# Designs tried in a protein design run: peptides against a protein of PDB entry 7AE7. Part 141

Target 1, 321 residues: chain A of PDB entry 7AE7
Amino acid sequence: KVYKDLREFLEVLEQEGQLIRVKEEVNPEPDIAAAGRAAANLGKNQPAVFFEKIKGYKYSVVTNVHGSWQNHALMLGLDKNTSTKDQFYELNRRWDKFPVPPNVVKREAAPCKENVIDKDINLFEILPLYRINEQDGGFYISKASVVTADPEYPDDFNKLNVGTYRIQVKDRDRVGIQALAMHDIAVQLEKAEAENKPLPIAITIGNNPLVTFMASTPVGYNQNEYEFVGALQDGVPMDIVKSDLYDHLYVPAGSEVVLEGHIIPRVRTVEGPFGEFPGSYSGARLQCEVKIDRITHRTNPIFENLYLGIPWTEIDYLMAL

## One batch from the design tools (peptide; made by RFdiffusion4, then SolubleMPNN)

Design b2_p19_4_s2 (from b2_p19_4, 13 letters changed)
Fold by OpenDDE base, seed 5:
Structure b2_p19_4_s2 (fold): chain B 321 residues (1-321), chain A 19 residues (1-19)
Amino acid sequence: as target 1 above (321 residues)
Amino acid sequence: AYRSASEILSEEIRRKLLE
């Protein structure tokens, strides 16, 4: 089984009993985090939690999508009861199929292009933002697949980076991003900042689960994460589409939300704290700032966000590979 | 070296997959 988007995966999770649907209106805080913790307490078979209605927001949230070995097996299109060992074996087998180049689809064929916001951008109108942890310094987007390119080689598809980074919402149209020196995005940003130029960026939310997985998996600087997604789909190419603002950035065709913008050169603003781990908060630091210039989104977009609670957290499954 | 949540997670899952 291959998934085109998050929605197809959520459907399978629900069919397999690996998704809890919360139909009652919840408060963004503390209910989402509390429900995530409750789901984590279900043991090894932790389901995703889908919140249909969130007070003060128009759209839905899903958490803990990758939050169990069963969900991970299903992500690979395997039986949910596939052993961790067999999942690992299959992952490694498929990894050897790299590269599997993605299909570039037309704009009209990409669900992420159903709606466009290019003025009066307000992230709070599109994303049901909440504090993941009580002591968080703000609202975080924790499962975004962030797309950037090498400013010196913008047309080199192999240098296109799709990574997961800590993103704090700063304003209606601004986010902070943690670009650590060890991340490929930091290399690209350094090149842009050397020339005092903005770095083009697309922050994609609610993707094919293998995109989210690969964005969280370190690969070589000259290796494209989308080509690994195709490998992990056992040789089936994933679908990507050109970004609206940038010819050299490609986003997953099925993304629920795409935030297109730029990292402001040589600007650093206070970001954090964030509870990355239970009982540990990363301190506030000066981090990069992204201006959001355009949003594209599916109708009734689903905000996929990371569950951070008691180990094993969703991040424990996403990064475990 | 401050490892991001993502790096720690990757290592932990890798370890569990190898066990």
Scores: peptide ipSAE 0.021, ipTM 0.503, DockQ to the pose 0.241; fails the geometry check
Fold by OpenDDE base, seed 2:
Structure b2_p19_4_s2 (fold): chain B 321 residues (1-321), chain A 19 residues (1-19)
Amino acid sequence: as target 1 above (321 residues)
Amino acid sequence: AYRSASEILSEEIRRKLLE
């Protein structure tokens, strides 16, 4: 089975008994993190947790989407009881199908374009933001697929980068992003900053689970993550759509939320701390700042965020594949 | 130096893909 978006995957997770739906209103803190920890304590068969109602917010949150081997098997369209060995075998088999170019769909066919916000941007109105860890220095978007291009070769689709980065919400329309030197985004940012130009960026939230998987998987600088998604879909192309602000940026057609903006050149602001691991916090650092200029989103957008609870984090499962 | 969650995720995936 191939999934067009997060919603199709969540439906399958629910059908397979791999999703817990919390229907009662919860407090953003501490209830989301507490429920995530409770789900992690269910053993190796950890379900996703879908929060329908969050006090003070309009929209829903889902966590732990990739948080078990069963969820990973289902992501690949396999039986949920497929062994880890057989999952790896299938991943490797499909990897050899690279490249599988994506389909570029029309704007009217892309669910991520259902709603537009281009004035009075407030991230808190669109995303039910909460502290993931009690000691976090702010609210984090931890499971975004971030799209950037090479500013020297903006039309080279092979240099289009889709990556996962730590993103702290700084203001209503600003986020901090951790662009480490080893990431492709850092190479692209260096080129933009050399000319004192903004780097165009699209931060996509709530994607097809294979997009999130590939955004977290390092590939070559001249390899497009979307072409790997098609390979992992056993040769079925994924659907992408042009961003609204930039002709050279393409986003997943089914994204729940797309934050379009730019990295401000040569500006660094304080970001952190963040609990990357249970009991381990990265210190505050000077990081890049993104101005959000436009938001597109599906009606009733689902905020997908990482679960970082003890003992097994969603990261451990994403890393284990 | 604590590796970012994304970095750790990427390394483990890479290690498994190379085995």
Scores: peptide ipSAE 0.034, ipTM 0.493, DockQ to the pose 0.295; fails the geometry check
Fold by OpenDDE base, seed 1:
Structure b2_p19_4_s2 (fold): chain B 321 residues (1-321), chain A 19 residues (1-19)
Amino acid sequence: as target 1 above (321 residues)
Amino acid sequence: AYRSASEILSEEIRRKLLE
């Protein structure tokens, strides 16, 4: 089974008993985090948790999408009871199919383009934001696949980077992003900042689960994560579409929300603290700031966010590969 | 009646939200 988007995967998770739907209205805090902790306490078969109604917000949240080996097996289109060993074997087999180039679809064919916000941008209107951990310094977007390119080689598709970074919401149209020196985005940002130019960016939320997986998996600077997604789909290309603002940035066609903007050159703002692991908080640091210039989104977008409540966390499953 | 994991969790969530 190959998934075009998050919604197709959530449907399979629900069919396989790996998704819990909360239909009652919840408070964003502390109820989402509390429910995530409760789901984590179910043991090895941790389901995704889908919150249909959140007080003060219009749209839904899903957490713990990658939060179990069963969910990981289903992501690969395998039986949910496939052993970890067999999952790794199959992943390695498919990895050797790299590169599998993506399909570039027309704007009109991309679900992420159903709605556009290009003025009076307010992230709180489109994302049900909440504190993931009680001591977090703000609201975090923790499962975004962030798309950037090499500003010296914008037309080199092999240098297009899709990565996962810690993103704190700073204002209605601004987010902080943690671009560490070891990340490909930091190399690209350094080049842009050397010329005092903005770095174009697309922050994509609610993707095909293999996109989220590959965005969390380190690859070579000259390797495109989308071409690995196609490999992990056993040779089936994924669908991408051009961003609205930038001809050289491609986003997953099925993204729930796409935040298009730029990293402001040579600006650093306080970010954090964030509870990356239960009981462990990263300190406040000066990080890059992104201005959001345009949003595209699916109708009734689902905000996919990371659950970090109890080990094994969702991130442990994403990084265990 | 096999209570789905969903029903059990909904009850547990409801209990925690009411405590």
Scores: peptide ipSAE 0.025, ipTM 0.540, DockQ to the pose 0.015
Fold by OpenDDE base, seed 4:
Structure b2_p19_4_s2 (fold): chain B 321 residues (1-321), chain A 19 residues (1-19)
Amino acid sequence: as target 1 above (321 residues)
Amino acid sequence: AYRSASEILSEEIRRKLLE
């Protein structure tokens, strides 16, 4: 099984009993985090949690999409009960198929282009933002696949980077991004900042689960994550589309939300703290800032976000029944 | 050591794959 988008994957998760649907209206805090903790504590078979209604927001949230080995097996199109060993074997087998170039689809064929916001941008109108951890310094987008290119070689597809970075919402149209020196984005940003130029960026949310997986998997600077996605799809190319603002940036065609903008050169603002691990907060740091210039999104976009949580309390069981 | 969201996600994925 190959998934075109997050929605197809969520459908399979639900069919396989690996998705809990919360139909009641929840408060973004603390209910989302609480339910995510509850799901994380269901042991080895941790389901995704889909929140249909969030108080104060128009759209839905899904968490814990990659929350279990069963979900990973399903992501690979395997039986949900496929052993970890066999999953690794299959992953490695498919990895050797690299590169599998993506299909570039037309704008009109890309679901992520169904709606456009290019003025009066307000992230809170599109994303049901919440604090993942109680002590977080703000709202985080934790499962975005961030697309950047080498500003010196913008047309070199092999240098197109799709990575996962810590993103804090800073304003209606601004996010902080953690670009560490070890990340490919940092190399690209350094080049842009050397010339005091913005770095084009597309922050994609709610993707094909293999895109999210590969965005979180280190690859070589001259290797494209989309070509690995095709490999992991056992040779089936994924679909990508040009960003609206930048001809050299390609985003997953099926993304729920695409935030297009730029990293502001030589600007650093306070970002954090964020609860990276239970009981450990990374301190506040000066991080890069992204201006969001355009949003494209699917109709009724699903906000996929990371679940980070502490183990079970007795109250957590009552919310899962 | 500050871990990126990517590292956290990768570890979460890896942890779940190794359980």
Scores: peptide ipSAE 0.033, ipTM 0.516, DockQ to the pose 0.148; fails the geometry check

Design b2_p19_4_s3 (from b2_p19_4, 13 letters changed)
Fold by OpenDDE base, seed 4:
Formats: C-alpha cells, structure tokens, sequence
Structure b2_p19_4_s3 (fold): chain B 321 residues (1-321), chain A 19 residues (1-19)
C-alpha cells in the first residue's frame, strides 16, 4: 500500500484500529496533551489520536501518527503486526532503490492548492495551535516538513532539502525556526545571509507519512528526501507540486497546509523554551525568523502535530528508524 | 540533512528495543 497523503494513511490507521477519534469538543489545553498521554499509556500499540473539534478553532488536530511499531508497519504498507525486524529489513531493502524521482503534478491536480490565503495571514485561523508541554514558551509546529534549496544552486534538485525543524509561532504571520549548524537548512541559510538575502521556505504540514519520516531522517546534502520517499514506496514515485511563490521549491502535492515565505536574513529572535523530552527543556535561544507570505491548504485542513508526552514518543519512532 | 545510513537506523532501533 502506498499513500498519496495524510488522509489516506489516517483512513488505514482507523481501519486497522490504530486511530482513536475524539468527537467531543476538547480544550486545546490541556486536553490535547492529556489525551495524547492517555493514548500513550494504552501500551505498545499506541494509536494516532484525531481531535475532530477543538474549542476556539475551526479545524482538527491529529497526533501520534507515527507513535507505534504498528503505525510504522502500516506506513511502509505492511501488515500492522509485522515484526520490527522485518520492518527494518524491508526499510533497508527499499532504501537501496534510491533514487526514485518524484512526479511533478500540475497545480490543478494538487490537493494542497485547494485554498489560498495571500492577505491578512493568520496562522491561528488555519492551525489549532496549543502548547504541547506545560512549560513551553509558546505554540509549536513540531512535525512540519520544511522545504528549502541551496541559494547558489536553486535548480539543483539534489540539493533541495526537506527537513523537520522546531518551529515556534511568533505572530499571525511569523514563526521562529530552529536551524542548528548541523542541519542542511543552516548551510543554505548561511549562504543566503552572506549576501543579506532572504532564504525561500515552504513549511508543509500534514503529509504522506513517509515524507514526514524522511524529513526526520538525516540524508546527504546532495540527496533529495523525495527520491527516498519513492524508494520507501518500493519504487512508486511520490507526487510533488511547484510552490506558488518559488519556481525552485516543490512541496508534497497532498500537504494539508503549506506555509510559503522566507527566512529573514540576519534577524534572530528569542525562541523557546520547548520540552523536547519529558522533564527536559531546551533553553531559550536566538533563532531564525520566518515571514509567512502565502498559505495554501486543503479544505478542512488537518493539523498534524507531534506527541511528546512520555518516553517512546512519536519522535523516538521517527528517530529510531 | 545528515546521511542516515540504514545501519545507523538499525543500531538506533536496536538500542531503543534493548532499553
């Protein structure tokens, strides 16, 4: 089984008993985090949790999408009861199929283009934002696949980077991004900032689970994460579409939300703290700031966000693989 | 992004499962 988008994966998770729907209205805080913790306590078979109604927001949240070995097996299109060993064997076998180039689809064929916001941008109208941890310094987007390119080689598709970075919401149309020196985005940003130029960026939310997985997986600077997604789909290309603002940026065609904008050159603002692990907060640091210039989104977009409530969180599965 | 060797992934998982 190959998934075009998050929705197809959530459907399979639900069919396989790996998704809980919370149909009653919840408070963003503390109910989302509390329900995530409760789901994590259900044992080794941790389901995704889908919150259909969130007080004060129009749209839904899903968390813990990658939060179990069963969910990981299903992500690979395997039986949910596939052993961890066999999942790794299959992952490694498929990894050797790299590169599998993506299909570039037309704008009209891309679900992420169903709706456009190009004025009066307000992230709070599109994303049901909440504090993930009680002591978080703000609202975080913790499971986005962030697309950037090398500003010296913008047309080199092999240098197109899709990564996962900690993103704090700073304002209606601004986010802080943690671009550590070890990240490819930091290399690309350094090149842009050397010339005092903005770095084009597309922050994609609610993707095909293999996109999210590959965005969280370190690869070579000259290796495209989308070509690995095709490999992990056992040779089936994924669908990408050109961003609206930038000819050189491509986003997953099925993304729930795409935030297009730029990293502001040579600007640093306070980001954090964030509870990366239970009982462990990263200190507040000066981090990059992104201006959001355009949003495209699916109708009734689903905000996929990371669950961080206990050890063996979703991040542990994403990093362990 | 970092070169994730399939071996590094397997090792991280093995370490996680051994914990």
Amino acid sequence: as target 1 above (321 residues)
Amino acid sequence: SYVSNSELKSAALAAALAA
Scores: peptide ipSAE 0.006, ipTM 0.437, DockQ to the pose 0.095; fails the geometry check
Fold by OpenDDE base, seed 5:
Structure b2_p19_4_s3 (fold): chain B 321 residues (1-321), chain A 19 residues (1-19)
Amino acid sequence: as target 1 above (321 residues)
Amino acid sequence: SYVSNSELKSAALAAALAA
């Protein structure tokens, strides 16, 4: 089975008993994190947790989408009881199908384009933001697939990078992004900053689970993550669409939310702390700042965010593969 | 010492292979 978007995957998780739906209104803090920890305590078959109602917010949150081997099997379109060994075998077999070029769909065919916000941008109106950990210095978008291009080669699709980066919400229309030197985004940012130019960026939230997986998987600088998604879909291309602001940036057609903007050149602001792992906080650092210039989103967008409560965390599964 | 993402990946992989 192949999934077009997060919603199709969540439907399968629910059908397979790998999703808990919380129907009662929850407080963003501490209830989301507490419910995530409670789900982790259910053992090895950790379900996703879908929060339908969040106090003070209009939209829903889902967490722990990749939080078990069963969820990983289902992500690959396998039986949920597929052994870890067989999952690895299948991943390796499909990996050899690279590259599988994506389909570029028309704007009108892309669910991520259903709604547009181009003025009075307020991230808090679109995303049910909460502190993931009690000691976090703010709200984090921890499971976004961030799209950037090489500013020297903007038309080279092989240099289009889709990565996962730590993103702190800084204001209504600003986020801090951790672009470390080891990340492909840092190479692209360095080129932009050398010319004192903004780096175009699209921060995509709530994707096809294989997009999120590949965004978290290191690949070569000249390898496109979308072409690996097609490979991991056993040769079925994924659907992408042009960003609204940038002709050279392509986003998943099915994204729940797309934050389009730019990294402000040569600006660094305080970011953190963040509890990346239980009991481990990274200190506050000066990090890049993104201005959000446009939002596109699906109707009733689902905010997918990472569960970081107790081991095994969702990040452990994303990093183990 | 920040446990490098690589060490955590290795530990997670080792745990996954031991399971």
Scores: peptide ipSAE 0.007, ipTM 0.483, DockQ to the pose 0.134
Fold by OpenDDE base, seed 1:
Structure b2_p19_4_s3 (fold): chain B 321 residues (1-321), chain A 19 residues (1-19)
Amino acid sequence: as target 1 above (321 residues)
Amino acid sequence: SYVSNSELKSAALAAALAA
């Protein structure tokens, strides 16, 4: 089984008993985090949690999408009861199929292009933002697949980077991003900042689960994560579409929300703290700032966000593979 | 201790998810 988008995966999770749907209106805080903790207490078979209605917001949230070995098996299109050993075997077998080039679809065929916001941008109107942890310094967008390119080689598709980074909402149209020196985005940003130029960026939310998986998996600087997604789909190409603002950036065609913008050159603002691990907060730091210039989104976009709770957390599963 | 309505709702939701 291959998934075109998050929605197809959530449907399978629900069919397999690996998704809990919360139909009653919840408060963003503390109800989302509390429900996530409750789901984590279900043990090894941790389901995704889908919140249909959030007080003060228009759209839904889903958490813990990758939060169990069953969910990982289903992500690979395997039986949910596939052993961890067999999952790793299959993952490794498929990894050797790299590269599998993606299909570039037309704008009209891309669900992420159903709606456009190009003025009066307000992230709070599109994303049901909440504090993941009680002591978080703000609202975080986790599990975003962030698309950037090498500004010296914008036409080199092999240098297109799709990564997961810590993103704090800073304003209606601004986010902080943690670009660590070991990340490909930091190399690309350094090149842009050397010339005092903005780095083009697309922050994609609510993707095909293998996109999210590959965005969290380190690959070579000259390797494209989308070509690994195709490999992990057992040779089925994934669908990508050109970004609206940049000819050289491609986003998953099925993304729920795409935040297009730029990293502001040579600007650093306070970001954090964030509870990356239970009882452990990363301190506040000066981080890069992104200006959001355009949003595209599916109708009734689903905000996929990371659940952080008692180990095993969703991040532990994403990092353990 | 005053338990807020939100805390009660969170507890109820947590209980519903654990059932």
Scores: peptide ipSAE 0.013, ipTM 0.541, DockQ to the pose 0.017
Fold by OpenDDE base, seed 3:
Structure b2_p19_4_s3 (fold): chain B 321 residues (1-321), chain A 19 residues (1-19)
Amino acid sequence: as target 1 above (321 residues)
Amino acid sequence: SYVSNSELKSAALAAALAA
C-alpha cells in the first residue's frame, strides 16, 4: 500500500483500529495533550488521535500518527502486526532502491493548492494552535517537513533539503525555526546570510507519512528526501508540485498546509521554552525567524502535530529505527 | 557533545518513524 497524502494514511489507521476519533468539542488546552497521554498509556498499540472539533478553531488536529510499531508497519504498507525485525528488513530492502525520482505534478492536480491566502496572513485561522506542554513558551509546529535549497545551487535537485525542525509560532505571519549547525538547512542559511539574502522556505504540514519519516531521517547533503520516499514506497514515485513563490522549491502535492516564505537574514529572536522531554524543557534561545508570505492549503486542512508525553511517545518510535 | 533535547526530539521523531 502506498499513500498519496496524510488523509489516505489516516483512513487506513482508522480501518485498522489504530486511530481514535474524538468527535466531541475539546479545549485546545489541556484536552489535546491529555488525550495524547491517554493514548500513549494504551501500551504498545498506541493509536493516532484525531480531534474533529477544537474550541475556538475551524479545523481539526491529529496527533500520534507515527506513535506505534503498528502505525509504522502500516506506513510501510505492511500488516500492522508485522514484527519490528521484519519491518526493519523491509525498510532496508526498500532503501536500496534509492534514488526513485518523484513525479512533478501540475498545480491544478495538487491538493495542497486548493486554497490560497496571499494577504492578511494569519496562521491562527488555518492551524488550531495549542501548547503541547503546559509550560511551553508558545505554540509549536513540531511535524512540519521544511523545504529549502542551496542558494548557490538552487537548480540542483539533489541539494533540495526536506527536514524536520522545531518551529514556534511568533506572530500571525512569523515563525521561529531552530536551524542547528548540524542540519542541512543551517548550511544553506549560512550561504544566504553571507550575502545578506533571505533563504526561500516552504514549511509543509500534514504530509504523506513517509515524507514526515524521511524529513526526520538524516541523509547526505546531496541526497533528496523525496527520492528516498519513492524508494520506501517500494519504487513508486511520490508526487511533488512546484511552490507558488519559488521555481526551485517543490512541496508534497498532498500537503494539508504549505507555508511559503523566507528566513530573514541575520535576524535572531527569542524562541522557547519547549518541553522537549517529559520534565525537561529547553531554555529560551535565539533562533532564526521566518516571514510567511503565502499559504496554500487543502479544504478543511488537518493540522498534524507531534504528541509529546510519557514514553513510549511518537518520538520514541521515530527514533527506534 | 550535549545532544540538545531538540536534536533528541528530531532524532526521536526520526527513530519513531524509523522504528
Scores: peptide ipSAE 0.015, ipTM 0.443, DockQ to the pose 0.126; fails the geometry check

